Peptides against a protein of PDB entry 3OIQ. Designs and how they scored, part 11

Target 1, 212 residues: chain A of PDB entry 3OIQ
Amino acid sequence: KNRIFVSSSKDFEGYPSKAIVPVQFVALLTSIHLTETKCLLGFSNFERRGDQSQEDQYLIKLKFKDRGSERLARITISLLCQYFDIELPDLDSDSGASPTVILRDIHLERLCFSSCKALYVSKHGNYTLFLEDIKPLDLVSVISTISTKSTNSSKHSSSELISECDLNNSLVDIFNNLIEMNRDEKNRFKFVKLIHYDIELKKFVQDQQKVL

## One batch from the design tools (peptide; made by RFdiffusion4, then SolubleMPNN)

Design b1_p9_3_s2 (from b1_p9_3, 4 letters changed)
Fold by OpenDDE base, seed 5:
Structure b1_p9_3_s2 (fold): chain B 212 residues (1-212), chain A 9 residues (1-9)
Amino acid sequence: as target 1 above (212 residues)
Amino acid sequence: MPKFDEDLE
């Protein structure tokens, strides 16, 4: 089955009420919810949805059914947080109690761009997204990818059916949405409040703001 | 329209 690139979490509204569909999207990590019984990752592209929160537009479930899947979920979270420089409590507590991690509004401090592969699973008119794969994206690489308008489709990505154009368009859309949020005085998001706000990101945002 | 369900297995 071909993997479907998803540009909007609204696309799931049109999906079958009983299906298994492999999907992929790119979004910002917005939340981590690890409890004793569940592991959820929240992502957003910050599409405007009227009066709805722009956070957690994509909720992704990690399998958390047995000690093996729980360990894999914990390792996945640890590696993501290490990559994005997110401070976590020590998940390897000798105390036998699995630590609870609840992080929200991650995008207010760090732009955690992530390419996610998931299974859309629907039953009885409800759906869940199960994580299959996650690739954290480096912000410098994201900025470079958008800026270079990749006319050099390196002929070597012939195996992933997802067009480099779909990825680039979604990355541009995310930045455009963040720019709109940054311009809104009522919005909590501000680029200058990002811990990793540097000269490169500043310049990129200033250049994108001239086009919008 | 399908809705997200965190309890769907």
Scores: peptide ipSAE 0.587, ipTM 0.954, DockQ to the pose 0.857
Fold by OpenDDE base, seed 4:
Structure b1_p9_3_s2 (fold): chain B 212 residues (1-212), chain A 9 residues (1-9)
Amino acid sequence: as target 1 above (212 residues)
Amino acid sequence: MPKFDEDLE
């Protein structure tokens, strides 16, 4: 089945009311919601949506139906948070109560670029996105990829080639949206408030701001 | 228009 690259979460508004569609996108991690009964990840590309919050434009559900799927969801969250240097409460606590984790506005402190594969499932005019795969992206690698226009055509013969152009265009769009948010005095997002704000990110943002 | 439903299985 061909996986569809999604550049906007508005694309789902045009999707069938009863379908199963494999999709992929790149976005920033914005929220984590882990309870005893469900696990949700929020992502955004910060596309302008009028007066609506630009957070959680992509909500993704992790399977959470049995102890095996719950364990996989907890491991997935732990590995993502370890990769992005996000502090979590101990999820492995020997106290038989699964810890509740609610993190919001992650993008205000850390740029957590993620390449997501999901299953769009619709029924009765509603949909959900089920996580199939997630790849965290290193910020230095993202900056390098945008800056070099690197057509590194490593044609790895995997039958699920994301168009390198689609990925790069979406990464550029995210940075452009963040630059617009940084310029808005009403927006809480500021690059200088990121915990990992360094000379490389500063230079990249300054160079992109000259093109916009 | 399809809406996100967190309880959809």
Scores: peptide ipSAE 0.586, ipTM 0.954, DockQ to the pose 0.839
Fold by OpenDDE base, seed 3:
Structure b1_p9_3_s2 (fold): chain B 212 residues (1-212), chain A 9 residues (1-9)
Amino acid sequence: as target 1 above (212 residues)
Amino acid sequence: MPKFDEDLE
């Protein structure tokens, strides 16, 4: 099945009013919304959209229809938060109240790079993105991938032609957008306020800032 | 243009 790589969440504005389209994108995790009835993840590449919020440019719904899908959604959230070192309230509480999790502005404290596969589903002029797969990306691996301008098309013969070029271009665009946000005095985003801000990230940002 | 709808199933 041809999966479409999406570089901008504006692409969905041009999509059919009735379609089912497998899509893929790379973005930063910005929000988590887990209630008794819904599970949503927000992502952004921080593409400039005038005066609109740059948060939650990609809203992704997890299936939440029965106890099995609810459990899978909760496990998915727990595993993502464990990977990114995000503190969650205990989701396993034997207290028969399903824990509510509402996290926003995650990108202000942690850069949570994620490769998402989703199903774009549109009906009656509205759309939803359903999560199919999520791969968290390690920041050191992201920095190394951008820095090494991967000429190594290692043809790992996995039958999903993700253009390594599309992934790399999206990662570069995200960093460029974050650099612009960091330069803006009105923007809350600052690299030095990230909990994981280290010498490697500092050096990488300083080197990218010289090219922009 | 299609708009995001969180209630779409």
Scores: peptide ipSAE 0.589, ipTM 0.955, DockQ to the pose 0.851
Fold by OpenDDE base, seed 1:
Formats: C-alpha cells, sequence, structure tokens
Structure b1_p9_3_s2 (fold): chain B 212 residues (1-212), chain A 9 residues (1-9)
C-alpha cells in the first residue's frame, strides 16, 4: 500500500471512520509528553485554524504497552532531544518512579523539523496516529533544500519515496506560517528568540519576508 | 469527522 503524504492535519477530517492508512508528513516538533503510561509527540505546520492553538496539530502516539515498547519510546525521546539539543529534565531521579517529561512550545526556542511516518488508525469515528519512523531534519539542510529549488529530480523511481515537491512545499508553507507569526505582535513566536538564530537563518527569513 | 483519541489502541 502506498504511503500518503499529508500536507495538512485537516486531511484527517476527511478520512474514513474505520481505516488503517500509512501516512507521512513534515512538521515542527512542538511538544513531548512522556508519563508512566503514555508517550505522545506533538507536531505542527502552524496552519491557521481560526482561534485555536496552532501547536500539536499532529499528535503521534508511541507504543507504551510493555517494558520493551516503553524502553523504545524512552530511547526515541532521548535521541530526538540529543539531536535537537533539547534539555530533558534529569531522567535519573533516584526515586524509582518513571521520569515524567512534559515539554510544550518547543518551537519557541528551537525549530525542530521532523519527517514522520505514522499509521493512521480509526475506529468508531475517532483516530490515532502511531509512530512508525521519525527522521529529524537539520535546519541548514532545510534552508538549502528550499533555496536551491530542486530541479534535479534524479529519476530514482522507487514507488515509496515522497515527491521532493511535497516535502519542499510543506517546508515552504511552515516557514511562511512562521513569518506571519513573527510579524504578529500578539504571537509569542519570534525568530530572534530562537537559541540557534544565526546569520544563515536571519538572511533566509529576510529574503522570504520580501516575497510575502 | 474523526477526532484524535489518545486512548485508542
Amino acid sequence: as target 1 above (212 residues)
Amino acid sequence: MPKFDEDLE
């Protein structure tokens, strides 16, 4: 079955009330929720949705049913946080309680671009997204990909690769949404408040702001 | 319209 690229989390509103659909999207990591019983990742493309919060537009569940799946979830969170330089609260609390991690608004400090593969599972008119795979994307690589307008479709026709066009369009849409948020005085998001705000990101944002 | 359910297994 072909994996569906998802450009908006509104697409799920049109999905069947009973289905299993492999999906893929690109978004910013916005939240991490790790408790004793659950592991959720929040992502957003910051698509405008009226007066609703723009965070956590994509909620993804990690399997957390046994010691093996719990260990895999904790390792996944640790590796993502290590890649994005996200400070986790010390997981080594000497109290034999499983460490609880609740991080929100990650996008206010770091742009954590992620390519996610998930399984959409719906039943009784509700759905969940189960994580299948996650690839963190380097911001320099994201900026370069948008800037170079990939005309080099190397014809590697494998029927499982996302169109480079779908990826690039989603990355452009995310940056455009962030630029609009940065222009809004009421919005907490500001590029200059990002910990990794450098000359390259500054130049890229300034060049994109002239086109919008 | 399907809604997200974190308790769906």
Scores: peptide ipSAE 0.588, ipTM 0.954, DockQ to the pose 0.861

Design b1_p9_3_s3 (from b1_p9_3, 7 letters changed)
Fold by OpenDDE base, seed 4:
Structure b1_p9_3_s3 (fold): chain B 212 residues (1-212), chain A 9 residues (1-9)
Amino acid sequence: as target 1 above (212 residues)
Amino acid sequence: MKKYDENLE
């Protein structure tokens, strides 16, 4: 089955009411919800949705059915948080209770760009998204990719590769949405409040603001 | 309208 690139979480409203569809998207990590019984990751591209919160537009479930899947979920969260320099409570605490982790509004402190592969699963008119794969994206690499207009289409003609154009368009759309949020005085998001706000990001944002 | 269901398996 071909994997579908998803540019908007609204696309799922039009999907079949009983299906399994492999999907892929690029978004910012916004939340982590790890309990004793479930693990969810929230992602957003900050597409304007009227008066609804722009957070958690993509809620991705990790399998959490047995000790093996629970361990894999915890390792996945640990590795993501290590990559993005997100402080977690020790998940390995000798107190036989698995620590509960609830992080929200991650995008207010850190831009955690992620390429996600998921399974859209629908039943009885509802749907869920199961994580298949996640690739964290380095912010410097994201900025470089947008800036250089990658002319090097390495035509890896495998039907499994996202079009480099679809990836780039989604990254540009995310930055454009963040720029709009930064301009809104009512929005809590501000680039200057990011922990990793540097000269490179500042310059990139200033250059993108001139095109919008 | 389709809704996300976190409890769907």
Scores: peptide ipSAE 0.640, ipTM 0.959, DockQ to the pose 0.872
Fold by OpenDDE base, seed 3:
Formats: structure tokens, C-alpha cells, sequence
Structure b1_p9_3_s3 (fold): chain B 212 residues (1-212), chain A 9 residues (1-9)
């Protein structure tokens, strides 16, 4: 199936008013909204959108229609948060109350790079996005991938790979946007406030800042 | 302009 790589969430403004389109993108996890009735993930590439908030440019729904889909959503959130060292309340509480989780501005503390597959669904001129798959990306691997410029086309012959060029371009764009935010005194984002800010990330940011 | 709809199924 032809999956479209999306570099900007503005692309959805031009999409068909009645369609189902498989899409993929790379972005930072910015929010988690889990209640008794819904599960949403927010993502952003921090593309400039005038005076609009940059935090939840991609709002992705998890299916939450029955106990099976609810359990799958909770497991997905738990595994994602375990990978990024995000502290969650115990979602498996034997107390029959489903825990509510509302996390915002995750990018202010942690850079949670994620490769997402989703369904764009449009009806009546509005759209939503449904999660199909999520792959968390390791920050060290992201930095290494950008730094090496390696078009190491490992011929992994599966017809569903993100173009290495599209992935690398999106990762570079995200870092460039974060550098611009870090330079803006009015912006809350600062690299030095990240919990995982280390010598490797510091050096990478300093080297990228010389090119911008 | 298309809008995101959280309630769209």
C-alpha cells in the first residue's frame, strides 16, 4: 500500500474532504491524554505556524471502543513511556478505576523522537488521525544518523520503509526548529533543561548552531 | 480550511 511520508502537518489542509490515506511522519512526542473514554498522543516537529502553539501539530487517536482496544492502548502507552523513561501512574491498578493520565509539554524535559504510521480519515471537511504503528527512536541513534549523512541504503527489501532521505530531512528540520526555539528568549524550550542533556547532545547542538 | 476533529470516527 502506498503510504505517504508527511513532512508538515499543514499538508492535511490540502488533503481530500472524504478520504482514508495511510501516512507516516517523524516527530517529537509532546502530549499524552488517557482517560476512561479516549486515548490521544500529541506530536510536533515544531514547524513555525505564526502565533499558534507548536506543541500538538499531530494529534493521534488510539482506538478505544471496547475492553480489548482499551487494554491495547494502555499497553502501548506503558511501553512508550518505559522506553522514554516517562513516569506514569500504575495503569494496572487492581482498583477497577482506570487511571487518568494527562501529560503535556513532554519535549521540555525529554526529546522523544518517534516514527509514526497513521490513518488520515476525513469526513465532512474535517479530519482525524488514527495510530497504526509507533516506533520510538533512540536519541544517540538520531544524532549518529544526522551526523554521518549516511545514505547507507541497507537494502532491507521491505516495501514499507520510510525513505532514509525523508527520515533524515525530518530529523534535521526538527533539530533546526529546536535550535531556533532555544535561541528565542520567549520560548520555554531550552536544551540545558532536558533531563538527559549530556556532552554528546551538547556537542551536536553546538556544531549544528554553527551551520544555522 | 480543514480542521482536526477529535470526535471523528
Amino acid sequence: as target 1 above (212 residues)
Amino acid sequence: MKKYDENLE
Scores: peptide ipSAE 0.640, ipTM 0.959, DockQ to the pose 0.849
Fold by OpenDDE base, seed 5:
Structure b1_p9_3_s3 (fold): chain B 212 residues (1-212), chain A 9 residues (1-9)
Amino acid sequence: as target 1 above (212 residues)
Amino acid sequence: MKKYDENLE
């Protein structure tokens, strides 16, 4: 079955009530929830959904059923946090108790762009998303990808052609949503409050703001 | 409306 690119978590409302569907999306990491019993990653594209929270539009579950899956989850979290320069408590605590990590509103300090592959699993009209793969995206690379309308379909013959267009459109949409949030005085998100706010991001935002 | 279920296996 082909993997479906998802531009909105609203798409899941139309999905089958009993299915397993491989999906892919790009979004910002908004939360990490690691406890003794579960591991969840929250992602958002900050699509406006009325009065609903804009964070955690995609809640992605990591398998956390046995020592092997727990270890994989912890490693995944550690690697993501290392990549995004997110400080975590030491997950390898000798105390036998795995530390609880609850991070929220990550996007207020860091833009953690991530390409996620997941399984949409539905039963009885409910659904969950299981992480299959995650690729952190470098912000400079994201900015370059949006700025260069990459008309160059690098024909990388990998049979999982996510439309380069779908990825780019989603990245643009995320930035547009962030720009709207930044303009809203009531919104907590401000680009200038990002720890990694630099001249490149500033310039990019200023240039995008002229088009919106 | 489908709801997210964190306990769905």
Scores: peptide ipSAE 0.643, ipTM 0.960, DockQ to the pose 0.877
Fold by OpenDDE base, seed 1:
Formats: structure tokens, sequence, C-alpha cells
Structure b1_p9_3_s3 (fold): chain B 212 residues (1-212), chain A 9 residues (1-9)
């Protein structure tokens, strides 16, 4: 089934006004919205959109219609937060109210690279995105992937997987955008404020800053 | 211009 790789959230402006299109992208997790009635994940590649907030360029819905889908959404959020070391407010509050989680600006503390598969659904000129699959990416693996020019052109796996080139280009674009944000004194994003800022990330950022 | 709709099903 032909899944389209999406490099920009602006691509959706050109999509059909009535369609279901399987898509895939890589972006940073920026927000989590879990309420009693909905679950949304926000992602961004921090592509410049004029004076608009660069937050939540991709808003992805989790199905939240019944107890089964609600449970799956809650488990998905828990597993993502566990992987990225994101502290959730205690979901176990003894008050029989379903815990509400609202996290924003996650990228200011942690670079949560995620490969997302979604369904683009459009009706009457509006669209939404439904989560099909999410794979968290390790930052060390991301840095390694960008630093190692993929010279492994040699295995024709004819499977409908994203070209290694599309993934690498999007990861490079995200880092370039973050470097620009880090250079802007008005921007809240700073690499040195990341909780996981280490020697490897520092060296990588310094090397990329010399090329830009 | 297409707009995101969080209530679209």
Amino acid sequence: as target 1 above (212 residues)
Amino acid sequence: MKKYDENLE
C-alpha cells in the first residue's frame, strides 16, 4: 500500500479535499493532550511558517471512542513517555476522574524524535490525521544516521519502506531548524537547556553549526 | 487553504 513520505506539513494544503491517504513523517514530539474525550499528539519539524508558532505542525489523533481505544491511547502515551523519560503527572490519582495530561513545548527539554505512520483523512476541505503507528527514535541513532552518509545503496529491499534518503533529509532539516532557533536570542529553544545534553550532542551541534 | 480539524471523524 503506497504510503507517502511527508517532509513538510504544508504538503497537506495540496492534498485532495475528500481523501484517505496513508502518510509517514519524522518529527519531534512537541505536545501531548490526553483528556476524558480525546487524545492528541503534537509534532513539529520546526519549518519556518512566518510569524506563527512552530509548535504542533502535525496534530495526530488517537482513536478515543470506547474503553478499548481509550485504553490503547493511554498505553501508547505511557510507553512514549517511558521511552523519552517524560514525567507524567500521576495517572493513579485516587479520585475516580480519568487523569488529564496536557504537556506542551516538550522539545525545550527533550528532543523526542518520532517516526509516525498516520492516515490523512479529508472531508469538505478540512483534514485530520489518525495515528496508525509510532516508533520513537534514539537520539544517538539519529546523530549516527546523519553523520554516516548512507553509502549503503546496495540492498534493494522492494518493501514499501521510506527511502533512507527521505528519513535522513528530514532529520537534517530538523537539526538545521533547531540550530537556527538556538542562534535566535528571542527563541526559547537552546540545546544547552536540554536535560539530555551530552558531549556527543554538543559535538554534533558544533560540527553542524560550522556548515550553516 | 486546507485547515486541520481536530473534530473530523
Scores: peptide ipSAE 0.642, ipTM 0.960, DockQ to the pose 0.876

Design b1_p9_3_s4 (from b1_p9_3, 7 letters changed)
Fold by OpenDDE base, seed 3:
Structure b1_p9_3_s4 (fold): chain B 212 residues (1-212), chain A 9 residues (1-9)
Amino acid sequence: as target 1 above (212 residues)
Amino acid sequence: MKKYDENLV
């Protein structure tokens, strides 16, 4: 099935009013909303949208219909948070109460790059996004991929050619948007406030800032 | 203009 790579969440404005479209994008994790009745993930590439919040440009639902899907959602959140070193309350509490998790502004403390596969579902002129798959991306691997302009299409033979160009372009665009936010005195985002701000990220940002 | 709807499904 042809999966569409999405570079902008504005693309959904032009999508069909009644459709199911498999999509893929790369973005930063910005929010987690887990309650007794729902699970949502927020993502952003921080594209300029005038005076609108740059957070949660991609709101994605996890299926939350029964105990099995709820358990899968909780495990997915736990594994993502473990990968990104995000502190969560114990989701496994024997207390019979499902813990509520509401995290916002995750990008202010951690750059959580994620490759997402989702279903765009539209009806009556509105749309929603359902999570199909998520791959967390390591920041060192992201920096190395952008820096090397990886022309090494290692033809790993398996049936979903993500355009390596589309992935790399989206990662560059995210960093450019973050550099613009970092230059804006009114924007809360600052690279130096990231918990994982190291010499490698510092050097990469300084080198990208000379090109912009 | 299409809007995101959390309650669509």
Scores: peptide ipSAE 0.638, ipTM 0.957, DockQ to the pose 0.880
Fold by OpenDDE base, seed 4:
Structure b1_p9_3_s4 (fold): chain B 212 residues (1-212), chain A 9 residues (1-9)
Amino acid sequence: as target 1 above (212 residues)
Amino acid sequence: MKKYDENLV
């Protein structure tokens, strides 16, 4: 299947006004919106967009139309939050009311790198993104991948060749954008305020700051 | 300009 790698959410402005296009990107998780009627995930690469918020550049809808799709959405949110150590209210509460979850600005406390597969769906000049697959990425693995320029193309014969170069370039761009945000006194993002800020991340950021 | 629409089915 021809899946398009997306480096910028601005690419969707050039897409067809009536299409279904399989896409893939890597970004940071910025928001979670779970209600009784919808589930949305926000992601960003923090590309500069003038005076607009850099949050939620990729809004992804989970299917939420029947009890089976709702259950899959809740399980997806629970597993992502467990992986990133995000505290959620109990989603399995025996009280037959599905809990509402609204989390924003997740990137201010945790760097939640995620590789997303989605369907771009357009109609009447508007578009929606539907989640197909999500892979959380470990921060240590992201740092090691950028630092080593790992050309270890383990050609796993999966029929969806993601260019390892496209993934690595997008991860570098995200870190460069975060470094610029960290330098801006008006920006709320600071690496030292991350709950998981350690010696490894500190060293990596200091080494990347010398190249920019 | 294309806009995101959360209500697009």
Scores: peptide ipSAE 0.641, ipTM 0.956, DockQ to the pose 0.882
Fold by OpenDDE base, seed 2:
Structure b1_p9_3_s4 (fold): chain B 212 residues (1-212), chain A 9 residues (1-9)
Amino acid sequence: as target 1 above (212 residues)
Amino acid sequence: MKKYDENLV
């Protein structure tokens, strides 16, 4: 089955009421919810949704039903947090107590760009999203990709190609939304409050602000 | 309107 690229989390409103649809999207990691019973990742592209929170537009479940799936979820969280330089408590506690991790508003401190593959699963007119794969994206690479409009044919096999156009458009849309949030005095998001705010990101934001 | 349900499955 072909994987569908999702540019908006509103697309799911139009999806079948009983289906399994493989999807992919690019978004910022906004939350991590790891407990003894569940693992959820929140993502957002910060698309304006009226008065709704712009956080957690994509809530993605990790399988968390047995010790093997729980371990895989914990490893996934650890690797993501290591990649994004997010401090976590040790998730491999010998103490038998599974550490609870509840992080919110991650985007206020770090831009954690992520390429996600998920399963849309619907029943009775409701849906859930299950993680299939996640790739963290390097911010320098994201900035470079947007800046160059690089049609660099990544030699990915023809069956799994995210359209480079769809990826680039989603990355641009995310940055445009962040720029709008940064301009809004009521919005908590500010680029200058990011822990990793450097000269490169500053210059990129200043250059993008001239196009908007 | 479809809603997200974390407990659907």
Scores: peptide ipSAE 0.641, ipTM 0.957, DockQ to the pose 0.889
Fold by OpenDDE base, seed 1:
Structure b1_p9_3_s4 (fold): chain B 212 residues (1-212), chain A 9 residues (1-9)
Amino acid sequence: as target 1 above (212 residues)
Amino acid sequence: MKKYDENLV
């Protein structure tokens, strides 16, 4: 079955009310919720949704049913946090309680671009997204990909690759939304408050701001 | 309108 690229979390409103659909999207990691009983990742492209919070537009559930799936979830969180330099609260407290991690608004400190594969599962008009795969994206690679308009559609049609166009369009849309948030004085998001704000990101944002 | 349900199994 072909995987569907998702540019907006509103697309799920049009999906079937009883289905399993493999999907893929690119978004910023916004939240991590790890407890004794569940693991959720929040993602957003910051698409405007009226007066609603732009956080957690994609809530992705990790399997958390047994010791094996719990271990895989914990390893996944650890590897993502290591890749993005996200400080986890000390998981090594000598109290035999399973470590709880609740991080929100991650995008205010770090732009954690992620390519996610998930299963859309719907029943009775509700849906859940289950994580199948996650690839963290390097910010320098994201900036370079947007800046280099890919004029090289080399004709290797393998029927499982996302169009480079769909990925690039979603990355551009995310940056445009972040630029609008940065211009809004009421919005907490500011590029200059990112821990990794450097000369390259500064130049890229300044160049994109001239086109908008 | 479809709603996300974290408890959907």
Scores: peptide ipSAE 0.637, ipTM 0.956, DockQ to the pose 0.887

Design b1_p9_4_s1 (from b1_p9_4, 4 letters changed)
Fold by OpenDDE base, seed 4:
Structure b1_p9_4_s1 (fold): chain B 212 residues (1-212), chain A 9 residues (1-9)
Amino acid sequence: as target 1 above (212 residues)
Amino acid sequence: MPKYDEDLF
């Protein structure tokens, strides 16, 4: 089955009530929810949804059914947090209880761009998204990719590659949404409050703000 | 219209 690129989490409203569909999207990591029984990752592209929170537009479940899947989920969370420089409470607490991690609003401190592969699985008119693969994206690489009109389509002719255009369009849309949030006085998001706010990000945001 | 359910599976 071909993997579908998803630009909006509203697309799932039109999906079949009983299906398995491989999907892929690009979004910012917004939340981490690790308990004794489940592991969820929240992602958002910050698409405007009326009065609904713009957070957790994509809730992605990690398999958490046995010791092997639990270990893989914990390792996945640790590696993502290490990559994005997210402080986790010590997962190695000598208390034989698996530590609970609840992080929210990650995007207020760090822009954690992620390319996600997931399975849309629906039953009885409800759905869940299961993580298949996650690739963290470096912010400098994201800025470079948007700023350089990529003229170098290395046509890797595998039917599994997202169109480089779909990726780039989604990254641009995320930045445009963040710029709108930054302009809104009621919105908590501000670029100048990001821990990694530097001269490069400042310049990029200033240049994008002139096009909007 | 399918709705998200974290406890579906």
Scores: peptide ipSAE 0.668, ipTM 0.965, DockQ to the pose 0.896
Fold by OpenDDE base, seed 3:
Structure b1_p9_4_s1 (fold): chain B 212 residues (1-212), chain A 9 residues (1-9)
Amino acid sequence: as target 1 above (212 residues)
Amino acid sequence: MPKYDEDLF
């Protein structure tokens, strides 16, 4: 089935009012909402949307209907947070209370680049997004990919890959949006406040700022 | 235009 690459969450405004569309996007993880009844992940590309908040442009629902789907959601959150060095309370507590996790503004402390596969599902003129797959992206690999302008279309033939062009364009757009946010004195986002702000990220941001 | 709804499903 052809999966659609989505560069903007505004694209969903033009989508059918009754459909199931497999989509993929690249964005920063911005929020985690885990309760006894729901599991949501927030993502953003930080596209300018007038006076609207930029933090949760893609709200992605994990299936949470039975103990098996709940366990899979908790494992997914744990593995994602382990990859990004996000501190979570112990989700495996032998105390029969399911831990509640509410994290917001993750992008203010960590750049958590993620490649997401989701199902757009619409009914009665409303939609939701269901997580199908998530791949965390390493920041050093992201910086290297943008810096090399790698049109190395290695013809790895399989009909399910994100085009390297679509991925690279989205990663560049995210960094450009973060640079604009960093320049805005009213915006809370600052590169120098990231826990992982190093010499490599500093140099990359300084070089991108000269082109914008 | 379709609107996001967290509680749709």
Scores: peptide ipSAE 0.666, ipTM 0.965, DockQ to the pose 0.872
Fold by OpenDDE base, seed 2:
Structure b1_p9_4_s1 (fold): chain B 212 residues (1-212), chain A 9 residues (1-9)
Amino acid sequence: as target 1 above (212 residues)
Amino acid sequence: MPKYDEDLF
């Protein structure tokens, strides 16, 4: 079955009430929830949804049913946090308690762009999203991709291509949504409050603001 | 319309 690119988490409202659908999206990491019983990653493209929170528009469940899946979930979180320079609370509790990680509003401090492959799984008119694969995206590479409107088809083998257009459009939409949030005095998001706010990001935001 | 449920599975 072909993987569906998802531009909005509202698309799932139109999905079958009993299905398994492979999906793919790009979004910002907004939350990490690791407990003894579950592992969730929150993502958002910050699409305006009225008065609803713009965080956690995509809640992605990691398998957490046995020691092997739990270990894979912990390694996945550790690698993501290492890549994005996210400080995890000390996982070394000398108490044999499973380390609990609850991070929220990650986007307020760091822009953690991620390309996610997931399974939409529905039953009885409810659904969940299971993580299949995650690729962190480098912010400089994201900025470069948007700025160049790169028509350069990196010839990745034709069977797993996100349309480069769908990826680029979603990255542009995310930045446009962040610019709107930055302009809103009521919104907590501000580019100047990002830990990694540099001259390159500043220039890119200033140039993108002239197009909007 | 399907609703998100974190505990569905």
Scores: peptide ipSAE 0.668, ipTM 0.965, DockQ to the pose 0.874
Fold by OpenDDE base, seed 5:
Structure b1_p9_4_s1 (fold): chain B 212 residues (1-212), chain A 9 residues (1-9)
Amino acid sequence: as target 1 above (212 residues)
Amino acid sequence: MPKYDEDLF
């Protein structure tokens, strides 16, 4: 079955009540929830959904059922946090209790762009998303990708290519949503409060703001 | 319309 690119987590509202669908999306990491019993990653594209929180629009479950899956989850979290320069408590506590990590509002300090492959699994009209793969995206690479409208559809005929257009459109939409949030005085998100706010990001935001 | 459930599985 081909993997479906998902531009909105609202798309899942139209999905089958009993299915297994491989999906892919790009979004910002918004939360990490690691406990003794579960591991969840929250992601958002900050699509406006009325009065709903713009955070955690994609809640992605990591398998956490045995020591092997738990270890894989912890390694995944550690690698993501290392990549995004997110400080974690030491997950290797000699105390035999795995530390609880609850991070929220990650996007207020860091833009953690991530390309996620997940498995949509539904039963009885409910669904969950299981992580299959995650690729952190470098912000400079994201900015370059949006700024260079790649008119070069390099027709690499590999049967798993998400349309480069779908990825780029979703990245643009995320930035547009962040710009709207930044303009809203009531919104906590401000680009100037990002730890990694640099001249490049500043320039990019200023240039995008002229198009919106 | 499927609803998200973190405890479904």
Scores: peptide ipSAE 0.668, ipTM 0.965, DockQ to the pose 0.876

